# Peptides against a protein of PDB entry 6B4J: the designs that were tried, part 68

Target 1, 315 residues: chain A of PDB entry 6B4J
Amino acid sequence: DITMQWYQQLQDASMQCVLTFEGLTNSKDSQAKKIKMDLQKAATIPVSQISTIAGSKLKEIFDKIHSLLSGKPVQSGGRSVSVTLNPQGLDFVQYKLAEKFVKQGEEEVASHHEAAFPIAVVASGIWELHPRVGDLILAHLHKKCPYSVPFYPTFKEGMALEDYQRMLGYQVKDSKVEQQDNFLKRMSGMIRLYAAIIQLRWPYGNRQEIHPHGLNHGWRWLAQILNMEPLSDVTATLLFDFLEVCGNALMKQYQVQFWKMLILIKEDYFPRIEAITSSGQMGSFIRLKQFLEKCLQHKDIPVPKGFLTSSFWRS

## One batch from the design tools (peptide; aimed at target 1 I210 W219)

Design b1_p27_3_s2 (made by RFdiffusion4, then SolubleMPNN; from b1_p27_3, 10 letters changed)
Fold by OpenDDE base, seed 3:
Structure b1_p27_3_s2 (fold): chain B 315 residues (1-315), chain A 27 residues (1-27)
Amino acid sequence: as target 1 above (315 residues)
Amino acid sequence: SEKIKWLLEEAEKVSKETIEIPKLDLE
């Protein structure tokens, strides 16, 4: 399976990255520990500062991240920090930055759906300039949310139940599995972030460059989902999240072909979701139903709330 | 189903095509 090969390749690359900077992370030297901490803060704090407030502030954050990745010194925590402070500094920063973007999907976007767009446009712009960060974003995303690949992890003989639950994307702490609502909330945030990344381009970049991971991956994701048996509650939730965020962009890009896909979702796939939906899971099911019916009736998918406009970039 | 086959074929086609996403005109 080409999709699973791609998944494994990204995971392998991520693991190799971790091994590359192991010297920095496992060092007992006080100076190395300090450098590690400074680099980690420099990589992650700017991402945490991303907000919907002003385009100018977003540009400053982007420039800071780009400068750090370019080997330039940046101010972090009142100190000058550079990836050149350690031979493994760049690999470490790229990994931690990518991890932080996915974490913002998992936490911030999960709680505030509109936050997907400013985070995604920065991630897309950084990915364009630093492809390795993009690959690491995918690796982190796929590991935390296998549904973003998409695939459904299977239980293997001899596997511990907790390990299987973690593979499915659940958090397991002290032998307690995460509640379903919290799980779905986190998965929703990550899918929404991904759906935003594939449609957004940094407006200040070179116009001649192709999006490094564009809407064709959105089409691929939908096609793969539709080729799979639906998973109870999960499929209805994430399909809605994906279509709400990038449905308008897919409609504009693929036009008639997109509508054929949407009809297929409504007529062929949706009944399969219904057949596996329990009474306790009707919320996600009804939400998807209403969305599909509204879109087909109006022959339009609305622009998602929080979509960045020209006025945002002038602020 | 024939419809799923169509989606997969179209997905393969789309994956091979260069898709240009318009940049926001800031002007």
Scores: peptide ipSAE 0.032, ipTM 0.679, DockQ to the pose 0.699
OpenDDE base, seeds 1, 2, 4, 5: peptide ipSAE 0.025, 0.029, 0.028, 0.030; ipTM 0.658, 0.662, 0.667, 0.641

Design b1_p27_3_s3 (made by RFdiffusion4, then SolubleMPNN; from b1_p27_3, 16 letters changed)
Fold by OpenDDE base, seed 2:
Structure b1_p27_3_s3 (fold): chain B 315 residues (1-315), chain A 27 residues (1-27)
Amino acid sequence: as target 1 above (315 residues)
Amino acid sequence: DEKIEWLRKQMEEVSKQTVHIPKLDLN
């Protein structure tokens, strides 16, 4: 399976990255520990500061992250911090930055869907300038949300149930599996972030260049989902999330082909989702149904709530 | 029915397209 091979390659690269900075992470030296903490804060705090408040502030955050990744000193926690403070500093920062972007999908976007857009545009812009960060974003994203690949992890003989649950993206703590609603909420956030990344470009970059991970990946994602058996509650939830965030962009890009795909979803795939939907899962199903019906009726996909406007960038 | 089947096949072909995932420059 080509998809699984790509997934594995991403995971291998991520693991190799971790090994590369293991000296920094495992150091008992007090100075190394200090550097590690400073670098971790410098990488993650700017991402946590991303908001929908002002485009100017978003640009400042972007510039700070880019400066850090470029080996320039940045102010963090009242101190000057640079990746040059340790030979493994750059790899560590790239990894932690990528991890933080995905975590914002998992947490912030999960709770506030509109947050996907400012986070995604920064992530996309950083990815354009720092491809390794983009690869690590994919590695973290796909590991936490296999449905973003997409693939459905399979139970293997001899596998512990908890390990299988973790592979499916569930959090398992103290032998307690995460509740389904919390699981779906986190998965939704990550899918929404991904759907935003693939359509957004940093407005102050070179727009003549090809998007490093553009809408063609979104089109493929939909195609792959439609060729997979639906999962109870999961498919209806994530398909809605994806289409709500990037459906308008896909419509503009693929035009007639997009509408053909949407008809296929409504007429062929939707009944398959219905067949596996229990009475307790009707919420996600109904939401998807209403969305599809509205879009087909109006022959339009609305611009998603929270989409960044020209007025945002002038603020 | 024929149209739906055709559309399904088109989506299957799209799913098989090699999306260039940038090789992680492990260097």
Scores: peptide ipSAE 0.463, ipTM 0.814, DockQ to the pose 0.088
OpenDDE base, seeds 1, 3, 4, 5: peptide ipSAE 0.450, 0.019, 0.411, 0.432; ipTM 0.812, 0.578, 0.789, 0.794; seed 1 fails the geometry check

Design b1_p27_3_s4 (made by RFdiffusion4, then SolubleMPNN; from b1_p27_3, 12 letters changed)
Fold by OpenDDE base, seed 2:
Structure b1_p27_3_s4 (fold): chain B 315 residues (1-315), chain A 27 residues (1-27)
Amino acid sequence: as target 1 above (315 residues)
Amino acid sequence: DEKIKWLLEEAEKVSKETIVLPKLNLE
């Protein structure tokens, strides 16, 4: 399976990255610990500052992240910080930065769907300039949300239930599995972030270059989902999330072919979702139904709420 | 089955094509 090979390759690369900076992370030296903390803050704080407030602030954040990744000193916590402070500093920062982008999907976007767009445009722009960060974003995303690949992890003989639950993306703490609503909320956030990344480009970059992970991956994602059996509640939720965020972009890009796909979803795949939907899961089902029906009726996919406008970039 | 086959074939085609992303509406 090509998809699984790709998944595994990204996971292996991520693991190799962790091994590369293990010296920094495991050091008992006080200076190394300080450097680690400074680098971690420098990598993560700018991402946490991403907001829908002003385009100018977003540019400042982008420039700061790019400067850090380029080996330039940046101000963080009142100190000058550079990846050159340690030979493993760049790898560490790239990993932590990528992890933080995915965490923002998992947390911020999960709670505030509109936040997907400013986070995604920064992530896309950084990915264009720093491909390794993009690969690590995918690795983190795929690990936390296998549905972003997409694949459904299978229970293997001898596997602990908790480990299987974790593979499915659930958080398990003190032998207690995460509630389904919280799980779906986090998965939704990550899928929405991903759907935003694949359609957005940093406006101050070279737009003549190919998007490093563009809408073709959106088409692939949909194709793979439709080739899989639906999961109760999960498929309806995430399919809606994905289409709501990137459906308009896919429509504009692929036109008639996109509509053929949407008809296929409505006519062939949606009944399969319905067949496995319980009365307690009707919320997600109805939401998807209404979305599909509205889009097909109007022959239009609306621009998602929170999409960045010219007014945003002028602020 | 034929529809899914078409979808997958189109996915392969799309993946090989240079995609011009919609421009951000900067106007």
Scores: peptide ipSAE 0.102, ipTM 0.650, DockQ to the pose 0.623
OpenDDE base, seeds 1, 3, 4, 5: peptide ipSAE 0.029, 0.031, 0.064, 0.077; ipTM 0.577, 0.591, 0.612, 0.616

Design b1_p27_4_s1 (made by RFdiffusion4, then SolubleMPNN; its pose is not in this set)
Fold by OpenDDE base, seed 1:
Structure b1_p27_4_s1 (fold): chain B 315 residues (1-315), chain A 27 residues (1-27)
Amino acid sequence: as target 1 above (315 residues)
Amino acid sequence: SESSKWLKEELEKIEKEEEKRREEARR
């Protein structure tokens, strides 16, 4: 189907990118190793510095990332670093930067949901200026969280159980699979980050341009999820996460159609989720149910906590 | 259900829009 084709195209592009900078990553030369490490730090440290503290600091981080991607030298670790130091430097930096954004979803947003917004607005702004970074963000996101596509990976004959678990997005270390709560926490973080990216635009860019991956993709995701059989605990969790973060934006854009979708979730999809939900998993289902019932009752979706306001950008 | 029918119609619209965007990107 068209969704799986899109998924595969992005994965292929990501794999091709890795092959392109393989010379840099596999080099045994001491200078090449140094360049690799410098580029990796230059790409990832600014992303780790993203915080909810001040808009001015966020702008500085954005400018640094953009400068690096533009071939300009940047200061990192007390050294001047540029993607021009190696022919594969730009591809490597784009890949590592995209990977780091998704990792911040997986780790930082997973633990602190409000962190989604400052990370997402930088990611969106960089994506607007550097489309390849955006494609790589999607590729990394889809690989770590197939539910962001969405699709549910299937077990194939002859597949090792551990490989199947990894395909589902679980971490497997020393033949031990990740606990379900930790898995869901990571998936939640990535979905929340994605939901933030599709609705946010960098305020200092050319706003006349169309969002490179906007709310129409959110609408698509929602429609596709609802057309799939629910997965135990996962579907209820991620549907809540998604709607909590981007439901307000979807409501504003799709209006009457959005409310039709919410009614569909309540009337048609809830019974299907409930049917596969065990007593121990009712928490996620109840949370989603309560959220939707409240939204339908009030005919409103609240603005998510941590949403960036004009006051943030003046700080 | 009427809601299920509506969802299918929305999915068809989404697919058509995606196809259009892909065609435009190829030009």
Scores: peptide ipSAE 0.569, ipTM 0.924, DockQ to the pose 0.260
OpenDDE base, seeds 2, 3, 4, 5: peptide ipSAE 0.561, 0.555, 0.559, 0.559; ipTM 0.923, 0.922, 0.922, 0.922

Design b1_p27_4_s2 (made by RFdiffusion4, then SolubleMPNN; its pose is not in this set)
Fold by OpenDDE base, seed 2:
Structure b1_p27_4_s2 (fold): chain B 315 residues (1-315), chain A 27 residues (1-27)
Amino acid sequence: as target 1 above (315 residues)
Amino acid sequence: SESREWLKKQLEEIEEEEKKRREEAAR
């Protein structure tokens, strides 16, 4: 399976990255520990600031992240910080930055769906300039949300239940599995972030270049999801999240083919979802159904709430 | 169904495009 090979390749690359900077992370030296913390803050704090900032400030954040990744010194916590402070500094920063983008999907976007767009446009712009960060974003995303690949992890003989739950993307702490509502909320945030990344380009970059991970991956994701048996509650939830965020962009890109896909969802896939949906889980399915039927009726998918406009960039 | 056959064709096209991209990246 080409998709699974791609998944594994990204996971291997991520693992190799961790091994590369292990010397920095495991160092007992006080100076190395300080450098690690400074680099971690320099990589993650700017990303945390994205959700609260106007277009002009978003550009400042982007420039700061790009400067850091380019080996230039940046101000963080009142100190000058550079990836050149340690031979493993760049790999560490790339990894932590990518991890933080996915974490913002998991936390910020999960709670505030509109936050997907400013985070995604920065992530896309950084990915264009720093492809390794993009690969690491995918690796982190895929590990936390296998549905973003997409695939449904399977239980294997001899596997511990907790390990299977973690593979499915559940958080397990002190032998307590995460509640389904919290799980779906986190997965929704990550899917929404992904759906935003694949359609957005940094407006101050070279627009003549091809998107490093564009809408063709959205089309792939959609086709693959529809070729899989639905998972109770999960499939309906994430399919809605995906279509709400990137459906308009897919419609514009794929036109007639996109509408054929929506008809397939309604006529072929809805009965399959409904067949596995309990009365208590019907809410997610109803939401998806209502959204899709409205889109088919109007022959249009609305631009998602929070989509960045020209006025945003002038602020 | 005709719709499922169409979906299979789309998946085949996606796979072919992905194969081409990987071959180009390996050069």
Scores: peptide ipSAE 0.621, ipTM 0.935, DockQ to the pose 0.250
OpenDDE base, seeds 1, 3, 4, 5: peptide ipSAE 0.619, 0.616, 0.620, 0.618; ipTM 0.936, 0.935, 0.935, 0.935; seeds 3, 4 fail the geometry check

Design b1_p27_4_s3 (made by RFdiffusion4, then SolubleMPNN; its pose is not in this set)
Fold by OpenDDE base, seed 4:
Structure b1_p27_4_s3 (fold): chain B 315 residues (1-315), chain A 27 residues (1-27)
Amino acid sequence: as target 1 above (315 residues)
Amino acid sequence: DESRKELEEWTEELEKKAEEERKKAEE
């Protein structure tokens, strides 16, 4: 399976990255610990500062992240910080930055769907300039949300239930599995972030360049989902999340092909979702149904709430 | 290249299914 090979390659690359900076992370030296903490803050704080407030502020954040990744000194916590402070500094920062982007999907976007767009446009722009960060974003995303690949982890003989639950994306703490609503909320946030990344380009970059992970991957994702058996509650939830965020962009890009796919979802795939939907899970199903019906009726998919406009970039 | 080919194959399958469903709906 080519998809699973790709998944595994990204996971392997991520693991190799961790091994590469192990010296920095495991160092008992006080100076190394300080450098690690400074680099971690420098990588993650700018991402946490991403907001929908102003395009100018977003540009400043982008420039700071790019400068850090380029080996230039940046100010963080009142200190000058550079990846050159340690031979493993760049690898560490790339990993932590990628992790933080996915974390913002898991937390911030999960709680505030509109936050997907400013985070995604920065992530996309950084990915364009730093492909390794993009690969690491995918690795983190795929690990936390296998549905973003997409694939459904299978229970293997001899596997502990908790390990299987974690593979499915659930958090398990003290032998207690995460509640379904919280799980779906986190998965939704990550899918929404991904759907935003694949359609957005940093406006101050070379727009003539091909998107490093563009809408073709969105089309692939949909195709793969439709070729899989639906999962109870999960498929209806994430399919809605994905289409709400990137459906308009896909419509514009693929036109007639997109509508054919949407009809296929409504007429062929929907009954399969319905068949596995319990009465307690009807909320997600109904939401998807209403969305599809509205889109088909109007022959249009609305621009998602929070989409960055020209006015945003002038602010 | 392989990923692109796979995408194209999936797209073709989706298009075929969608066209079949459209024909059924028009009947």
Scores: peptide ipSAE 0.021, ipTM 0.516, DockQ to the pose 0.099
OpenDDE base, seeds 1, 2, 3, 5: peptide ipSAE 0.018, 0.007, 0.018, 0.019; ipTM 0.506, 0.293, 0.505, 0.549; seed 2 fails the geometry check

Design b1_p27_4_s4 (made by RFdiffusion4, then SolubleMPNN; its pose is not in this set)
Fold by OpenDDE base, seed 5:
Structure b1_p27_4_s4 (fold): chain B 315 residues (1-315), chain A 27 residues (1-27)
Amino acid sequence: as target 1 above (315 residues)
Amino acid sequence: SEAREWLKKELEKIEEEAKKKEEEAAE
């Protein structure tokens, strides 16, 4: 399976990246520890500062991240920080930056869906300039949300239940599995972020270049999801999240093919979802159904709430 | 169903396009 090969390749690359900066991570030297912490803060704090407030602030954040990745010194915590402070500094920063973007999907976007767009446009712009960061974003995303690949992890003989739950994307702490609502909320945030990344381009970049991970990957994701047997509650939830965020963009890009896909969802896929949906999980399915039926009726997908407008970039 | 057959064909196209891009990136 080409998709699973791609998944594994990204995971292997991510693991290799971790190994490359292990010296920095495991160093007992006080200076190395300081550098590590400074680099980690420099990589992650700007991402946490991303907001929906002003385009100018978003540009400042982008420029800071890009400068850091470009080997330029940046101010962080009142200190000058550069990836050149350690031979493993760049790899470490790229990894931590990518991890932080996915974490913002998992946490911030999960709680505030509109936050997907400013985070995604920065991530997309950084990915365009720093492809390795993009690959690491995918690796982190896929590991935390296998449904973003998409695939549904399977239980293997001899596997501990907790390990299987973790493979499914559940958090397990002190032998307690995460509640389904919290799990779905986190998965939703990550899918929404992904759906935003694939459609957004940094407006101050070279617009003539092809999007590094564009809507074609969204189309692939959608087609692959629909070719899989649905997972209870998960599939309905994530299909809704995905279509709400990038459905308008997919509609514009794929036109007639997009509408064929929506008809397929309604006529072929909804019965499959419904067949596996318990009465307590009907809410997610109903939400998806209502959304899709409305879209089909109106022959339109609304622009998602929080979509960045020209007015945002002038602020 | 006709819809499923269409989806399968669409997936085949996606795979073919992906393969071409990988080949182009390897040259």
Scores: peptide ipSAE 0.610, ipTM 0.930, DockQ to the pose 0.265
OpenDDE base, seeds 1, 2, 3, 4: peptide ipSAE 0.609, 0.604, 0.586, 0.607; ipTM 0.930, 0.929, 0.924, 0.929; seeds 1, 4 fail the geometry check

Design b1_p27_5 (made by RFdiffusion4)
Pose (drawn by RFdiffusion4):
Structure b1_p27_5 (pose): chain A 315 residues (1-315), chain P 27 residues (1-27)
Amino acid sequence: as target 1 above (315 residues)
Amino acid sequence: EEVEEELEEEEEEAEEDVEEFEEEVEE
């Protein structure tokens, strides 16, 4: 409940932000749409540009967003734009910027697991300078993936199925329901991004402040889901690509306590899945063992493939 | 001083979480 109460605090806090700018979106004038168009444009593209080429140019995207959020003018396609045009624009750009980070994790990181880090460091950096943006990220990240909270949505009695699948985060339309394959990845990329944000810190600016969403939330996440019965395919998958990304940082921080948590899922939580998962979906549960059978004996959890090296930063 | 106090609170919360998890595993 401590988590579910905190879960609601962010959600209804985001709905307050959905209404604070109410009128900027619900506007049909010509100029009214041009403004709504230029802001969302100049705020959600720099996030899409986040690449793995170098940290040198990765700073441009960070500064371009810091200037845009802090109110300074920002060069956009054509003429320069700024938030000072409208008082509602700031509380609007922070909304659309937050969704883009989760969205970039939704599409890009689900397919390309290594792009999770170059995106997370910009997000973990912007979270420091502007904490309001972070709560909004925790807002969208949580609804689109309640498994990141982590809380498994229970079945409410007397309700149709298509109503329930939407609560699980499946993308559904009038008649189309998102397949399980093209769904499972959209959740993987989300928590792989979440598992990267909590362990990375923006290097530049020389800040003595602390990480806004510390690595402590990584421990609670593993603990909060390992104490409850696992879902068939979702848990064994999400439990793997979270440890592959953040298992190295947790091993260093919580040295022995983290290993205890691992020799538990090896002999106490693995059986909790072998019966729950049918023979048609053991694919996830198998990767989870192949991941640990090594890590437990090697006494090491490999650094996540795609970690930003020193070469990436200087270069 | 404020940053040091925030760091100390995060360390204490992390220690309490580890202890609660170990107590739940023991039970």

Design b1_p27_5_s1 (made by RFdiffusion4, then SolubleMPNN; from b1_p27_5, 9 letters changed)
Fold by OpenDDE base, seed 1:
Structure b1_p27_5_s1 (fold): chain B 315 residues (1-315), chain A 27 residues (1-27)
Amino acid sequence: as target 1 above (315 residues)
Amino acid sequence: DEIEERRREEEEEAEELIEEFEEKVEK
């Protein structure tokens, strides 16, 4: 399976990255610990500052992240910080930056869906200039949300139940599994962020370049979902989230082919979702149904709420 | 362009997957 091979390659690259900076992370030296903390803050704080307030502020954040990744000194916590302070500094920063982008999907986008767009446009722009950050974003995303690949992890003989639950993307703390609603909320945030990344380009970059991970991956994701047996509540939830965020962009890109796929989803795939949907899970199912019916009736998919406009970039 | 070629290959793979689904629902 090509998809699973791609998944494994990204996970292997991510693991190799962790091994590369292990010396920095495991150092007992006080100076190395200080450098690690300064680099971690320099990588993560700018991402946490991303907001929907002004395009000018978003540009400042982008420039700061790009400068850090380019080996330039940046101001963080009142100090000058550079990846050149340690030989493993760049790998560490790339990993932590990618991890933070995915975490913003998991936390911020999960709670505020409109936050997907400013986060995604920065992530896309950084990915264009720093491909390794993009690969690490995918690796983190895939590990936290296997449904973004997509695949459904299987229980293996001898596996602990908690480990299987973690593979499915659940948080397990003190032998307590995360509640389904919280799980779905986090998965939704990550899928929405991903759906935003694949359609957005940083407006101040070279627009003649091809998107490093564009809408073709969205098209493939939908095709793969159709060929998988649906999971109760999960498939209906994430399919809605994905289509709400990137359906308009896919419609514009694939036109007639997109509408054919949407009809297939409604007529052929939807009954399979219905067959596994319990009375307590009808909320997600009904939401997807209403969305599909509305889109097919109007022959249009609305631009998602929070989509960045020209006025945002002039602010 | 290597990126564009890969994009095309991935789109073709997606089309094949859609066709496979159509065949599954027709049987």
Scores: peptide ipSAE 0.185, ipTM 0.780, DockQ to the pose 0.291
OpenDDE base, seeds 2, 3, 4, 5: peptide ipSAE 0.169, 0.153, 0.165, 0.145; ipTM 0.769, 0.754, 0.762, 0.749

Design b1_p27_5_s2 (made by RFdiffusion4, then SolubleMPNN; from b1_p27_5, 13 letters changed)
Fold by OpenDDE base, seed 2:
Structure b1_p27_5_s2 (fold): chain B 315 residues (1-315), chain A 27 residues (1-27)
Amino acid sequence: as target 1 above (315 residues)
Amino acid sequence: MEIERRREEEEREAQELIEEFEKKVKS
């Protein structure tokens, strides 16, 4: 399976990255520890500052991240910080930055769906200029949310239950598995972030270039989901999340083909979801049902709430 | 050019997957 090969390649690259900067992370030297902390803050704080308040502030954040990745000194925590402070600094920063983007999907977007768009446009812009960061974003995303690949991890003989639960994306702490509602909330956030990334371009970049990971991946994601047996509650939830965020963009891009797919989802795939949906899972099921029916009835997918407008960029 | 080629290939693969699904549900 080419998709699984791609998944594995990204995971291997991520692992190799970790090994590359292991010297920095495991150093007992006081100066190295300070550098690590400074670099970590410089990589992650700007991402946490991303908001829907003003386009000008978003540009400042983007410029700061890009400067850091370009080897230029940036101000962080009242100090001048540069990836050149350590030979492993760039790899470390790229990894931590990518990790932070995914974490914002897992936490911020999970709680505030509209936050997906400003985070995603920065991530997309950085990805365009720094492809390795993009690969690491995918690696982190795929590991935390295998449904973003998509694939459903399978239980293998001899596997510990906790390990299987972690592979599915559940958090397991002190032998206690995460509650289903919290799990789905985190997965939703990550899927929504991904759906936003694949459709957004940084407006101040070279828009003549092709998106490094564009809507074609969204189209493939839907096609792959259709060929997978639905998973209880998960499929209905994430399919809705994905379509709500990038359905409008897919409609514009693929036109007749998109509507054909949407009809297939409603008429042929949705009954399969219904067949495995219990009475306690009707919320996600009904939400997806209503969305599909509304879109097909109106022959339109609405622009998602929180989509960045020209007025945002003028602020 | 390479990115465009990859995009076209992925779109073709996606179309094949859609057709595969159609075949499954109509069989």
Scores: peptide ipSAE 0.323, ipTM 0.858, DockQ to the pose 0.327
OpenDDE base, seeds 1, 3, 4, 5: peptide ipSAE 0.284, 0.289, 0.271, 0.293; ipTM 0.837, 0.839, 0.830, 0.843

